# Peptides against a protein of PDB entry 1Y0J: the designs that were tried, part 64

Target 1, 39 residues: chain A of PDB entry 1Y0J
Amino acid sequence: EARECVNCGATATPLWRRDRTGHYLCNACGLYHKMNGQN

## One batch from the design tools (peptide; made by RFdiffusion4, then SolubleMPNN)

Design b2_p27_4_s3 (from b2_p27_4, 13 letters changed)
Fold by OpenDDE base, seed 3:
Structure b2_p27_4_s3 (fold): chain B 39 residues (1-39), chain A 27 residues (1-27)
Amino acid sequence: as target 1 above (39 residues)
Amino acid sequence: SELEELRRYNPHLSEEELRALLEEERQ
C-alpha cells in the first residue's frame, strides 16, 4: 500500500521511479540517481 | 522503454499525465 522512497523516505511524489536493483525512489531522488549514477 | 516502465510504476497516472510530467521535466 504505502510506497516509500528508499533514499529520502518520502511517501509522496509526482512520479515514482526505481533504481537498478528495483527499489522505489521518489521523482527527485530517481532523477538524481539517473544524473549521477548513484547517491 | 522508459515510458513503459514509468507507466508500470505509476498506475495512478494516465498516459496523458505521464507524458505531461516527462515533458515538464525536460523544460
Scores: peptide ipSAE 0.644, ipTM 0.906, DockQ to the pose 0.215
Fold by OpenDDE base, seed 5:
Structure b2_p27_4_s3 (fold): chain B 39 residues (1-39), chain A 27 residues (1-27)
Amino acid sequence: as target 1 above (39 residues)
Amino acid sequence: SELEELRRYNPHLSEEELRALLEEERQ
């Protein structure tokens, strides 16, 4: 299976994260969400 | 914990690799 960041569409990242709804985020977007609580 | 969740989301990474990535982010 292939993953895709629901925020930016990236399909490759050194570290996959997940948002509050369980959708996958690339490392960069995941950290952004963690810091700001949303997109 | 954050580490435990990241382990679940990234089964392709060893625990050592995961810890290294997290440490790099903290620096």
Scores: peptide ipSAE 0.648, ipTM 0.907, DockQ to the pose 0.207
Fold by OpenDDE base, seed 2:
Structure b2_p27_4_s3 (fold): chain B 39 residues (1-39), chain A 27 residues (1-27)
Amino acid sequence: as target 1 above (39 residues)
Amino acid sequence: SELEELRRYNPHLSEEELRALLEEERQ
């Protein structure tokens, strides 16, 4: 079971998040989206 | 809540680990 960030392609992160559509984001990208609403 | 969602997305983490990670992020 390999998970991948839909924004940056990272396959490892301390904490997985999800975007508005339910796709997985690494912690960094998830926080960035939360702050800016953009990739 | 955010905590509950993150718990569902990260079944490999204990609640204690999750809380610790969130606290570290806020620092």
Scores: peptide ipSAE 0.641, ipTM 0.905, DockQ to the pose 0.208
Fold by OpenDDE base, seed 1:
Structure b2_p27_4_s3 (fold): chain B 39 residues (1-39), chain A 27 residues (1-27)
Amino acid sequence: as target 1 above (39 residues)
Amino acid sequence: SELEELRRYNPHLSEEELRALLEEERQ
C-alpha cells in the first residue's frame, strides 16, 4: 500500500518525484534521473 | 512548473516546507 521508489524500493523520502513514465521515485533517485537521464 | 508538480506529488508537505526543501537542495 505504501508508496515506493520504482528504482531503489525506498518507502520514505524527503520529497517524492516522478520519472518519465509517471512512476514514483524517491528524491535521490529522482535527482539522479534528472541529472543523468537514467536509473 | 516544477513547484506545482512537486506539490501535487507531495500532498503531505506544505508549500513552505516544499520551498525550503528545494532551496536546501540548490545550495
Scores: peptide ipSAE 0.643, ipTM 0.907, DockQ to the pose 0.209

Design b2_p27_4_s4 (from b2_p27_4, 11 letters changed)
Fold by OpenDDE base, seed 3:
Order: structure tokens, then C-alpha cells, then sequence
Structure b2_p27_4_s4 (fold): chain B 39 residues (1-39), chain A 27 residues (1-27)
């Protein structure tokens, strides 16, 4: 399966996450959103 | 749960790997 982080454009990550609207985020960006609610 | 969500988004990872990653997140 191929996907891309909607925030930073990364195509590879140890763990894919999703934002509140269902868009894919890499692990780092997902954690930023989760912890800070920011990109 | 958090594990169930991550499992859905990461079908390529085993439950063991998911739990390890979740543990690292909480550490």
C-alpha cells in the first residue's frame, strides 16, 4: 500500500496515523497533531 | 482503542510491533 503524509509529504514512516478528517499522517506529524493540535 | 485504530491504518505491522510502538510513544 502506498500513501503520503498530507502534512510533510513523507512516503515512508514507522507508523501511519490519521488526522481528525481522515487524512494520513506520518508518525511524527501524527504525534505533533495529537500532542499539540498543530502541523 | 488506540491499538485498534493503528492496526486499521497499519495492516503491515503485527500486533507485537504495534504494541511496541505504542509503548515507545508513552515512554
Amino acid sequence: as target 1 above (39 residues)
Amino acid sequence: SALEELRRYNPHLSDEELRALLAEEQA
Scores: peptide ipSAE 0.597, ipTM 0.892, DockQ to the pose 0.230
Fold by OpenDDE base, seed 2:
Structure b2_p27_4_s4 (fold): chain B 39 residues (1-39), chain A 27 residues (1-27)
Amino acid sequence: as target 1 above (39 residues)
Amino acid sequence: SALEELRRYNPHLSDEELRALLAEEQA
């Protein structure tokens, strides 16, 4: 199985997150979304 | 909960590792 951040394309991260529609985000992008509500 | 969701998305992480990462997020 391969996982990729839909925002930055990262394939490795300390913690995988998901956006409101279920797409995977790396930790950094997920936190950015959480704080700013966008990519 | 948010913790339970992260557990589901990260089956490779132990609860201890997950709690540590969440603690770092708040720091």
Scores: peptide ipSAE 0.594, ipTM 0.892, DockQ to the pose 0.225
Fold by OpenDDE base, seed 1:
Structure b2_p27_4_s4 (fold): chain B 39 residues (1-39), chain A 27 residues (1-27)
Amino acid sequence: as target 1 above (39 residues)
Amino acid sequence: SALEELRRYNPHLSDEELRALLAEEQA
């Protein structure tokens, strides 16, 4: 299967996260969203 | 919990790996 970060398009990351609506985010983008609540 | 959610999203990672990554986040 293939997974892609909805924010930056990354297909590889050490840790997959999800935003409040369930979209997959790479670790970096997920942490950014967690910190700022947005892209 | 945060760990349980990440475990669900990352079935390819062991609990040890998850804990290590979460620890890095807190550092």
Scores: peptide ipSAE 0.599, ipTM 0.894, DockQ to the pose 0.225
Fold by OpenDDE base, seed 4:
Structure b2_p27_4_s4 (fold): chain B 39 residues (1-39), chain A 27 residues (1-27)
Amino acid sequence: as target 1 above (39 residues)
Amino acid sequence: SALEELRRYNPHLSDEELRALLAEEQA
């Protein structure tokens, strides 16, 4: 397996998050997505 | 809860580490 942020492609992050459809996002992209409602 | 969801996505993190990261999110 190889988890990867669907937005930036990062394979490592302090905290994995998931978007509304269940795709993995790194912490930074996840927080941005949460704050702005988009990648 | 949001905490429990993140815990599921990050089984490698202890609750202490998870709470610390969530605290940073609110800062």
Scores: peptide ipSAE 0.601, ipTM 0.894, DockQ to the pose 0.228

Design b2_p27_5_s1 (from b2_p27_5, 13 letters changed)
Fold by OpenDDE base, seed 2:
Structure b2_p27_5_s1 (fold): chain B 39 residues (1-39), chain A 27 residues (1-27)
Amino acid sequence: as target 1 above (39 residues)
Amino acid sequence: ARAVVERARATGEVLPIDFELPEPVYY
């Protein structure tokens, strides 16, 4: 628990995401990563 | 699917970034 976005460090988000290697991302960073393939 | 997104928001279930989400998407 105490989940953190691996990109921005956020600990709260309306929707948790997971990247292709299993790292937790907040919704915003997940969407950015999806669109651009980068952090 | 909308139902999957709503469930994930309610339960904290993690969704893969490649999951196709219905619009709108909240940041």
Scores: peptide ipSAE 0.612, ipTM 0.876, DockQ to the pose 0.553
Fold by OpenDDE base, seed 1:
Structure b2_p27_5_s1 (fold): chain B 39 residues (1-39), chain A 27 residues (1-27)
Amino acid sequence: as target 1 above (39 residues)
Amino acid sequence: ARAVVERARATGEVLPIDFELPEPVYY
């Protein structure tokens, strides 16, 4: 399977994250979501 | 916690956004 960041579409990242609803995020978008809780 | 991050980076294990990282992870 090919994992994709639901926010930016990235398929590679140093660290995969998941938001509170289970969506996959790349590290960068995960950090953004952690700080802001939105796209 | 550092070991958890290192493992996740190596294996592709997914970490919750709320997981407190012991060190910064870039990009």
Scores: peptide ipSAE 0.695, ipTM 0.912, DockQ to the pose 0.595
Fold by OpenDDE base, seed 5:
Structure b2_p27_5_s1 (fold): chain B 39 residues (1-39), chain A 27 residues (1-27)
Amino acid sequence: as target 1 above (39 residues)
Amino acid sequence: ARAVVERARATGEVLPIDFELPEPVYY
């Protein structure tokens, strides 16, 4: 099954990330999380 | 490390958001 960003639903990204609870984020959402600590 | 990032991009390996990237990765 396709991996999906839990924030935006993207199924493709240059770099898959995981948040502090282990949920998958696309790179863009991961960067946002890292910078702001929020969705 | 750059090598880790390049591997992750190629394989779909997941990196934690707290992983320190040597260079920006856009999009």
Scores: peptide ipSAE 0.676, ipTM 0.901, DockQ to the pose 0.592
Fold by OpenDDE base, seed 3:
Structure b2_p27_5_s1 (fold): chain B 39 residues (1-39), chain A 27 residues (1-27)
Amino acid sequence: as target 1 above (39 residues)
Amino acid sequence: ARAVVERARATGEVLPIDFELPEPVYY
């Protein structure tokens, strides 16, 4: 159950997110992707 | 939605990036 953000590699976040293809993102990267589409 | 977010934060439940948050979540 060790989760890792596929974008920045973070292993801890206040809220885990997943993109439209199912990749796990930390909250910060999730919000970034939501606002900008992709990294 | 507030309850869902609070539960997700507490349990590690994953939410879609499209999920509309009732309050801003930082970091």
Scores: peptide ipSAE 0.681, ipTM 0.904, DockQ to the pose 0.593

Design b2_p27_5_s2 (from b2_p27_5, 15 letters changed)
Fold by OpenDDE base, seed 1:
Structure b2_p27_5_s2 (fold): chain B 39 residues (1-39), chain A 27 residues (1-27)
Amino acid sequence: as target 1 above (39 residues)
Amino acid sequence: AEEVVERARATGEVLPIDFELPNPVYF
């Protein structure tokens, strides 16, 4: 699959993340969401 | 767990945002 971060659209990241409802996030956006919630 | 991070990096395994990483990556 061509995974994309649902927050920023990035297609490559050192570490893929997912939020609590299963949305894929790049590592940076995952960390942001962890700290700040959805945004 | 370090092995989880290394495996995820190698395989593209997706980690939940709530997973506590021993060595966080910031990019």
Scores: peptide ipSAE 0.674, ipTM 0.904, DockQ to the pose 0.609
Fold by OpenDDE base, seed 2:
Structure b2_p27_5_s2 (fold): chain B 39 residues (1-39), chain A 27 residues (1-27)
Amino acid sequence: as target 1 above (39 residues)
Amino acid sequence: AEEVVERARATGEVLPIDFELPNPVYF
């Protein structure tokens, strides 16, 4: 798979997320996007 | 639910950022 966070480039995370347009985010970036709506 | 989070952690299942989690997960 080689999943990678589209925001920070991380390739490992305790919980993979996806944003509203389907991009993969690490858990930390996913939580940030949820709270702020932007990078 | 906690079951969903535990399953996702174990299987690598991807969760939408808008999914309502029972407890926060950091890092």
Scores: peptide ipSAE 0.674, ipTM 0.903, DockQ to the pose 0.594
Fold by OpenDDE base, seed 3:
Structure b2_p27_5_s2 (fold): chain B 39 residues (1-39), chain A 27 residues (1-27)
Amino acid sequence: as target 1 above (39 residues)
Amino acid sequence: AEEVVERARATGEVLPIDFELPNPVYF
């Protein structure tokens, strides 16, 4: 499974996340979106 | 839900951004 963060393009992360619409985010971007909303 | 986090880390299981982690995970 070649996953890629839709926000920063990272292909590796300690924890994969998904936003409320199903897009994949790396852990860092997921936490950012959680705290600050979508960008 | 430490077991869920550990499983996700090990298997690549995707968690929703709203999932509350018992321990901080950075980067």
Scores: peptide ipSAE 0.677, ipTM 0.904, DockQ to the pose 0.609
Fold by OpenDDE base, seed 5:
Structure b2_p27_5_s2 (fold): chain B 39 residues (1-39), chain A 27 residues (1-27)
Amino acid sequence: as target 1 above (39 residues)
Amino acid sequence: AEEVVERARATGEVLPIDFELPNPVYF
């Protein structure tokens, strides 16, 4: 099915991530979350 | 591991944000 980053809405990314609540993040947003925490 | 990254890229496998990657992929 169509996957979408819950943060930026991207539908394509080199690496799909999931946050601690299980929501999909694109790689860029995932890296941001990992490095800086949520928000 | 790099093997996990390569597999994830190929299959669309979702990786937890906390999963440690030896060489992070940007963008």
Scores: peptide ipSAE 0.673, ipTM 0.902, DockQ to the pose 0.594

Design b2_p27_5_s3 (from b2_p27_5, 15 letters changed)
Fold by OpenDDE base, seed 4:
Order: structure tokens, then sequence, then C-alpha cells
Structure b2_p27_5_s3 (fold): chain B 39 residues (1-39), chain A 27 residues (1-27)
């Protein structure tokens, strides 16, 4: 499948997240984006 | 709620960043 976090490039995470446009984020980046709305 | 997030991790469910887990229940 080769899923990648669009923010940090991670290819593995305990929990995948998705931004409002449908881009995949690793757990850590997803939480950061949730709180801050920017990279 | 931590349980919902944990289940998503276990099942491979992708969580949207605007996901809001249910409020806690008090007895």
Amino acid sequence: as target 1 above (39 residues)
Amino acid sequence: AEAVVAEAAATGTVLPIDFEPPAPVYF
C-alpha cells in the first residue's frame, strides 16, 4: 500500500489520521495538525 | 475517549483530524 505521512514521510504509525482534504498523517502529525492547523 | 482511539488503532480505522470522541459517561 505504501502509505506515507504527508507531513513527515513516516510509513508506519500506530494510528493513521486524515486531514480535511484526505491526506494521510501519522498519529503524531495528525495530532499536531488537529491542534495547530499547519505543518 | 481513549477507548475509541485505541479501537481505531487496533482495527486500522483512519481517524479524521476533526474526530471528536464521545463525552465521558458519569454514574
Scores: peptide ipSAE 0.502, ipTM 0.863, DockQ to the pose 0.251
Fold by OpenDDE base, seed 2:
Structure b2_p27_5_s3 (fold): chain B 39 residues (1-39), chain A 27 residues (1-27)
Amino acid sequence: as target 1 above (39 residues)
Amino acid sequence: AEAVVAEAAATGTVLPIDFEPPAPVYF
């Protein structure tokens, strides 16, 4: 599948994450969102 | 836990951002 990080547009990551509304985030952006709750 | 995250990465499991790793198991 063609998965893409909704924050930075990355199409590859060691670990995909998902926000509370189901948007896909790369590992880096997901960790940032986890810590801050915002872009 | 490091092991849970590593396994998710290896298997392609998507983790929710509110995922809380389980507490350590002691024997």
Scores: peptide ipSAE 0.503, ipTM 0.862, DockQ to the pose 0.254
Fold by OpenDDE base, seed 3:
Structure b2_p27_5_s3 (fold): chain B 39 residues (1-39), chain A 27 residues (1-27)
Amino acid sequence: as target 1 above (39 residues)
Amino acid sequence: AEAVVAEAAATGTVLPIDFEPPAPVYF
């Protein structure tokens, strides 16, 4: 199965994250979401 | 919890964005 970051489209990351509504984010984009609350 | 994050990274477990600490960023 394949997974993509909903923000940048990356298919690989050191750590998959999920946002507060359940969307998959790569670690980098997840950190951005945490800091800014949006893509 | 570094140990929990490390295990999640190794096993592919998905964590909430609020889980600390963050894994390394390589891009």
Scores: peptide ipSAE 0.551, ipTM 0.858, DockQ to the pose 0.594
Fold by OpenDDE base, seed 1:
Structure b2_p27_5_s3 (fold): chain B 39 residues (1-39), chain A 27 residues (1-27)
Amino acid sequence: as target 1 above (39 residues)
Amino acid sequence: AEAVVAEAAATGTVLPIDFEPPAPVYF
């Protein structure tokens, strides 16, 4: 699999996250999403 | 737990955004 962050398109991250509906986010965007609830 | 976050980062396990504690933002 060539995983991509659905927000920023990054293909590498120290920790992959998934949002509440299962979309992949890089760690930075995942934490942003957690705090703000949006991409 | 912090240990779970570290293990996930090392093994490629995907964590939900709500998992505590958050991992540091490096990039």
Scores: peptide ipSAE 0.543, ipTM 0.856, DockQ to the pose 0.626

Design b2_p27_5_s4 (from b2_p27_5, 13 letters changed)
Fold by OpenDDE base, seed 2:
Structure b2_p27_5_s4 (fold): chain B 39 residues (1-39), chain A 27 residues (1-27)
Amino acid sequence: as target 1 above (39 residues)
Amino acid sequence: AAAVEARAAATGEVLPIDFEPTEPVYF
């Protein structure tokens, strides 16, 4: 059950997030996506 | 929201990026 951020490839993060289609994002990328949308 | 994020970080819960805290509804 390994997890990888679909944006940056990180495999570890203090908090996992997921985008609107269920892709895993690390905390940093998730917050970025939350603020800026898909980019 | 900060409390929920802190709990999620501690428990391993995955949070949706569109998570928004709302007032609980009680019946």
Scores: peptide ipSAE 0.551, ipTM 0.867, DockQ to the pose 0.234
Fold by OpenDDE base, seed 3:
Structure b2_p27_5_s4 (fold): chain B 39 residues (1-39), chain A 27 residues (1-27)
Amino acid sequence: as target 1 above (39 residues)
Amino acid sequence: AAAVEARAAATGEVLPIDFEPTEPVYF
């Protein structure tokens, strides 16, 4: 696995998430996006 | 939701931010 969070650049996270357009987000950024709808 | 997220973390499944599962969930 070699993915990168499009928001913070993290390459490792306990849980990968993705936005509706398919961008990968680390767990923390994904939760932020889920709650706030933007960066 | 926490159980689903924990399982996804363990299996490497990627969760969409709008993921809202209903039982049963198999990962």
Scores: peptide ipSAE 0.551, ipTM 0.868, DockQ to the pose 0.264
Fold by OpenDDE base, seed 5:
Structure b2_p27_5_s4 (fold): chain B 39 residues (1-39), chain A 27 residues (1-27)
Amino acid sequence: as target 1 above (39 residues)
Amino acid sequence: AAAVEARAAATGEVLPIDFEPTEPVYF
């Protein structure tokens, strides 16, 4: 698919995540945002 | 939580970053 991480631009990840505004994050960036709340 | 994440990875479900797993969780 054409999904892209809004933080790092990755187009493939073992697990897609989503922030509170609906932006897609790769697994790594999603976990980072979960812990830190910022880019 | 790891089991829920593994299931989401297998099914292609997208997880909210504020997701808090509870029993039961279905994807």
Scores: peptide ipSAE 0.550, ipTM 0.866, DockQ to the pose 0.277
Fold by OpenDDE base, seed 1:
Structure b2_p27_5_s4 (fold): chain B 39 residues (1-39), chain A 27 residues (1-27)
Amino acid sequence: as target 1 above (39 residues)
Amino acid sequence: AAAVEARAAATGEVLPIDFEPTEPVYF
């Protein structure tokens, strides 16, 4: 499979996250969204 | 929780941003 962060386009990360609508986020972007909500 | 995130990183589990760890949590 292939996965891409919907926020920054990264295709690799130590930990994948996902937002409330099911979009994949890299670890860094996921943490940002966790703390601040959608971009 | 750092422990849950570390486990998810090791197993390839994807964590929802609204995930709140509760005992017990298994992957």
Scores: peptide ipSAE 0.547, ipTM 0.866, DockQ to the pose 0.272

Design b2_p27_6_s1 (from b2_p27_6, 16 letters changed)
Fold by OpenDDE base, seed 1:
Structure b2_p27_6_s1 (fold): chain B 39 residues (1-39), chain A 27 residues (1-27)
Amino acid sequence: as target 1 above (39 residues)
Amino acid sequence: PFPVDPERLARQRAREAEERARALAEL
């Protein structure tokens, strides 16, 4: 039911991020994706 | 991708599947 990171499934994060296609990522996965271009 | 805990992810997917199944059962 709750929002989840499309990469790791986390449902709680200090900051929700979104990739360029609009997918929700937790802070950690979002930062990783930004820095590496992918998860 | 950022390292994923596969067991954690599996639990989340199972929970979602249960919720969908419950919704279908109530129709």
Scores: peptide ipSAE 0.136, ipTM 0.605, DockQ to the pose 0.169; fails the geometry check
Fold by OpenDDE base, seed 5:
Structure b2_p27_6_s1 (fold): chain B 39 residues (1-39), chain A 27 residues (1-27)
Amino acid sequence: as target 1 above (39 residues)
Amino acid sequence: PFPVDPERLARQRAREAEERARALAEL
């Protein structure tokens, strides 16, 4: 079961993150969410 | 940053379900 970012489809990232609803995001998408309050 | 891709989400939910099922089967 290979993980992938639910926004951009990335399968490799330095750190897996999660959005407010628990969806897995790559580091880049996760940081954007954290900073802007939205995916 | 983008709307969640429903197809990607479905794949991830399925993988998570498999992981939970495997864990429960070992108890």
Scores: peptide ipSAE 0.303, ipTM 0.734, DockQ to the pose 0.654; fails the geometry check
Fold by OpenDDE base, seed 3:
Structure b2_p27_6_s1 (fold): chain B 39 residues (1-39), chain A 27 residues (1-27)
Amino acid sequence: as target 1 above (39 residues)
Amino acid sequence: PFPVDPERLARQRAREAEERARALAEL
C-alpha cells in the first residue's frame, strides 16, 4: 500500500522523484538517475 | 545504480506480493 522507490525500496525520502517513464524514485536514487542516465 | 540493500528490498517486495495475493483472494 505504501509508495516505495523502485530502485532501492525506500518508503521515506525528503522528496519523491520520477524517472522518464514515471516510476517513483527516492531523492537519492532520482538524482543519481538524472546525473547518470540509470541507477 | 545507486547502492541498494537487497535484503531490505526483498522484504518490501514480499509485503507487496502478499497484498496482491490478498486482493486476488477477494475475487
Scores: peptide ipSAE 0.134, ipTM 0.601, DockQ to the pose 0.216; fails the geometry check
Fold by OpenDDE base, seed 2:
Structure b2_p27_6_s1 (fold): chain B 39 residues (1-39), chain A 27 residues (1-27)
Amino acid sequence: as target 1 above (39 residues)
Amino acid sequence: PFPVDPERLARQRAREAEERARALAEL
């Protein structure tokens, strides 16, 4: 039930991010996605 | 994709599957 990063499965992060389609990403995966266009 | 620990991810997916199964069993 807990929120999780759609990429790595993390359930805890300093900051929750969302991709362009609304999927939740942890801070690390979100930043990587933003810089490289993908996880 | 950002590097993922496959073992950690597997444990997380297993827990989610268990939760779904439990919910269905109670219907």
Scores: peptide ipSAE 0.131, ipTM 0.601, DockQ to the pose 0.168; fails the geometry check

Design b2_p27_6_s2 (from b2_p27_6, 18 letters changed)
Fold by OpenDDE base, seed 5:
Structure b2_p27_6_s2 (fold): chain B 39 residues (1-39), chain A 27 residues (1-27)
Amino acid sequence: as target 1 above (39 residues)
Amino acid sequence: PFPVDPERLARQEAAEAAAAAAAAALA
């Protein structure tokens, strides 16, 4: 039961982020989501 | 960049529930 990015499946990241619904994203996917308003 | 993967979401929700239960048991 490892944390994984709900977008790309990464299990390691410098910083865990969340999408607008509270689901975990890796740093890269989270930054994309923040900038574009969507995964 | 992609829709949330429903399988990954299900795993994370299960893990979160398990972690919450474990935390409650330790409290």
Scores: peptide ipSAE 0.297, ipTM 0.719, DockQ to the pose 0.587; fails the geometry check
Fold by OpenDDE base, seed 3:
Structure b2_p27_6_s2 (fold): chain B 39 residues (1-39), chain A 27 residues (1-27)
Amino acid sequence: as target 1 above (39 residues)
Amino acid sequence: PFPVDPERLARQEAAEAAAAAAAAALA
């Protein structure tokens, strides 16, 4: 099975990130989370 | 940016469990 962003469902990203609870996020969603403190 | 989708989270957890089981089988 392919990895997917738990927020937007993206299956491809230049860099996989994680939210504060350890769930996988694409680069864009991860940067948003980092900047705004929430997914 | 969005609430965590429970279905996506369940798929992630299933994949992690499968990977852990596969790794254990090789040990």
Scores: peptide ipSAE 0.348, ipTM 0.744, DockQ to the pose 0.623; fails the geometry check
Fold by OpenDDE base, seed 2:
Structure b2_p27_6_s2 (fold): chain B 39 residues (1-39), chain A 27 residues (1-27)
Amino acid sequence: as target 1 above (39 residues)
Amino acid sequence: PFPVDPERLARQEAAEAAAAAAAAALA
């Protein structure tokens, strides 16, 4: 039941983030989402 | 960067539901 990024499937990351609907993203995908307004 | 994978989303939601149920059982 390990946490995983809903975009890329990563199970480890320096910092878990969330997209605008609250789904978990790895740091890299989360930074992309923040920058571009979309996953 | 990609659409949310529906299977990954389902796993996340199931894990959160299980955690909530476990917490409720301890209340």
Scores: peptide ipSAE 0.344, ipTM 0.742, DockQ to the pose 0.627; fails the geometry check
Fold by OpenDDE base, seed 1:
Structure b2_p27_6_s2 (fold): chain B 39 residues (1-39), chain A 27 residues (1-27)
Amino acid sequence: as target 1 above (39 residues)
Amino acid sequence: PFPVDPERLARQEAAEAAAAAAAAALA
């Protein structure tokens, strides 16, 4: 089983992040979430 | 950036449940 970003579906990323609800995000989507307050 | 995809969420929750079950089996 492979982890995937709940937003874009990426299965590989330099760094796994999480959104405010605890769902896994790739680095890019996670940074977007951090900057904008939403996925 | 996008709404959470419910299918991806379901897969993630299943994986988390499997991991939790595996951890519990080792306790």
Scores: peptide ipSAE 0.343, ipTM 0.738, DockQ to the pose 0.636; fails the geometry check

Design b2_p27_6_s3 (from b2_p27_6, 14 letters changed)
Fold by OpenDDE base, seed 4:
Structure b2_p27_6_s3 (fold): chain B 39 residues (1-39), chain A 27 residues (1-27)
Amino acid sequence: as target 1 above (39 residues)
Amino acid sequence: PFPVDPERLARQERREEEERLRELLLR
C-alpha cells in the first residue's frame, strides 16, 4: 500500500493524519484541516 | 487546503479494501 495524501499527493510525511471523514492526509495538510475545518 | 483528489481517494479506498480482504482470507 503506497499511501498518499488525498490533498497534495505526498507519499512521505513525518506523520500521517486523517480528515474528519477518514481520508489520509500528510502532516501539513492534516494540520491545516484541523486548524481550518477543511482540507 | 485543497479539494480531495477523487483519483487519490479511489486508490486509497481500493488499497484499504484489498488489505481488509487479504486479512480476512488469511484468518
Scores: peptide ipSAE 0.359, ipTM 0.758, DockQ to the pose 0.643; fails the geometry check
Fold by OpenDDE base, seed 5:
Structure b2_p27_6_s3 (fold): chain B 39 residues (1-39), chain A 27 residues (1-27)
Amino acid sequence: as target 1 above (39 residues)
Amino acid sequence: PFPVDPERLARQERREEEERLRELLLR
Protein backbone atom coordinates (compact mmCIF):
# COMPACT_ATOMS: atom_id res chain seq x y z
CA GLU B 1 0.00 0.00 0.00
CA ALA B 2 1.06 3.58 -0.68
CA ARG B 3 1.36 4.81 2.89
CA GLU B 4 1.63 8.55 3.52
CA CYS B 5 2.70 10.48 6.58
CA VAL B 6 -0.47 12.19 7.82
CA ASN B 7 1.57 15.29 8.70
CA CYS B 8 3.99 15.95 5.84
CA GLY B 9 2.77 13.56 3.12
CA ALA B 10 6.05 11.66 2.81
CA THR B 11 5.63 8.27 1.11
CA ALA B 12 9.13 6.94 1.81
CA THR B 13 10.83 6.71 5.19
CA PRO B 14 13.37 4.49 6.96
CA LEU B 15 10.73 3.62 9.58
CA TRP B 16 6.99 4.15 9.87
CA ARG B 17 5.81 5.37 13.26
CA ARG B 18 2.48 6.19 14.88
CA ASP B 19 1.36 9.14 16.96
CA ARG B 20 -0.56 8.67 20.21
CA THR B 21 -3.88 8.51 18.32
CA GLY B 22 -2.62 5.82 15.93
CA HIS B 23 -2.02 7.96 12.84
CA TYR B 24 0.94 6.93 10.65
CA LEU B 25 3.96 9.23 10.66
CA CYS B 26 7.25 9.12 8.79
CA ASN B 27 10.35 8.64 10.89
CA ALA B 28 11.13 12.36 11.08
CA CYS B 29 7.62 13.41 12.11
CA GLY B 30 7.41 10.50 14.52
CA LEU B 31 10.65 11.46 16.23
CA TYR B 32 9.42 15.04 16.50
CA HIS B 33 6.21 13.79 18.09
CA LYS B 34 8.10 11.64 20.58
CA MET B 35 10.36 14.53 21.54
CA ASN B 36 7.76 17.29 21.75
CA GLY B 37 4.57 15.49 22.73
CA GLN B 38 2.76 16.72 19.63
CA ASN B 39 2.87 16.26 15.84
CA PRO A 1 4.82 18.96 13.87
CA PHE A 2 1.76 19.68 11.73
CA PRO A 3 -1.97 19.16 12.08
CA VAL A 4 -3.13 15.81 10.75
CA ASP A 5 -4.06 16.14 7.09
CA PRO A 6 -7.64 14.83 6.89
CA GLU A 7 -7.37 13.86 3.23
CA ARG A 8 -4.22 11.80 3.82
CA LEU A 9 -5.80 10.15 6.86
CA ALA A 10 -8.96 9.30 4.91
CA ARG A 11 -6.93 7.68 2.11
CA GLN A 12 -5.04 5.48 4.56
CA GLU A 13 -8.21 4.44 6.38
CA ARG A 14 -9.89 3.47 3.10
CA ARG A 15 -6.91 1.41 1.98
CA GLU A 16 -6.77 -0.42 5.30
CA GLU A 17 -10.50 -1.15 5.19
CA GLU A 18 -10.28 -2.42 1.62
CA GLU A 19 -7.44 -4.75 2.55
CA ARG A 20 -9.45 -6.22 5.43
CA LEU A 21 -12.37 -6.79 3.07
CA ARG A 22 -10.14 -8.53 0.52
CA GLU A 23 -8.88 -10.90 3.20
CA LEU A 24 -12.47 -11.92 4.00
CA LEU A 25 -13.40 -12.43 0.35
CA LEU A 26 -10.37 -14.63 -0.33
CA ARG A 27 -11.36 -17.15 2.34
Scores: peptide ipSAE 0.350, ipTM 0.749, DockQ to the pose 0.613; fails the geometry check
Fold by OpenDDE base, seed 3:
Structure b2_p27_6_s3 (fold): chain B 39 residues (1-39), chain A 27 residues (1-27)
Amino acid sequence: as target 1 above (39 residues)
Amino acid sequence: PFPVDPERLARQERREEEERLRELLLR
């Protein structure tokens, strides 16, 4: 029951992030979301 | 980069609910 990125499914990441609605994202997806305003 | 996966979101919500339940049971 490990945490996973709601976008890509990754279960390991240097830093867990969240999208604007609070869903958990891996670092890479989170940075993409921050830069582009969407997952 | 991709739409939120409904299945992954559901798993996240279940884990959060299970955690809340555990906290209640341990009180």
Scores: peptide ipSAE 0.349, ipTM 0.751, DockQ to the pose 0.589; fails the geometry check
Fold by OpenDDE base, seed 1:
Structure b2_p27_6_s3 (fold): chain B 39 residues (1-39), chain A 27 residues (1-27)
Amino acid sequence: as target 1 above (39 residues)
Amino acid sequence: PFPVDPERLARQERREEEERLRELLLR
């Protein structure tokens, strides 16, 4: 039941984030999404 | 940054469903 980033597959991250549709993202992918409006 | 990987999404949805089921069974 380990969480993984739906974009890059990372299973470890300083902070789990979510995209606009609620999918789990690692910190890096989540920040990218927040900054650019897209995964 | 990348399109959502449907396989990864499916795995997460299954895990979440399993956790919900466990929670219900343990209540």
Scores: peptide ipSAE 0.348, ipTM 0.749, DockQ to the pose 0.631; fails the geometry check

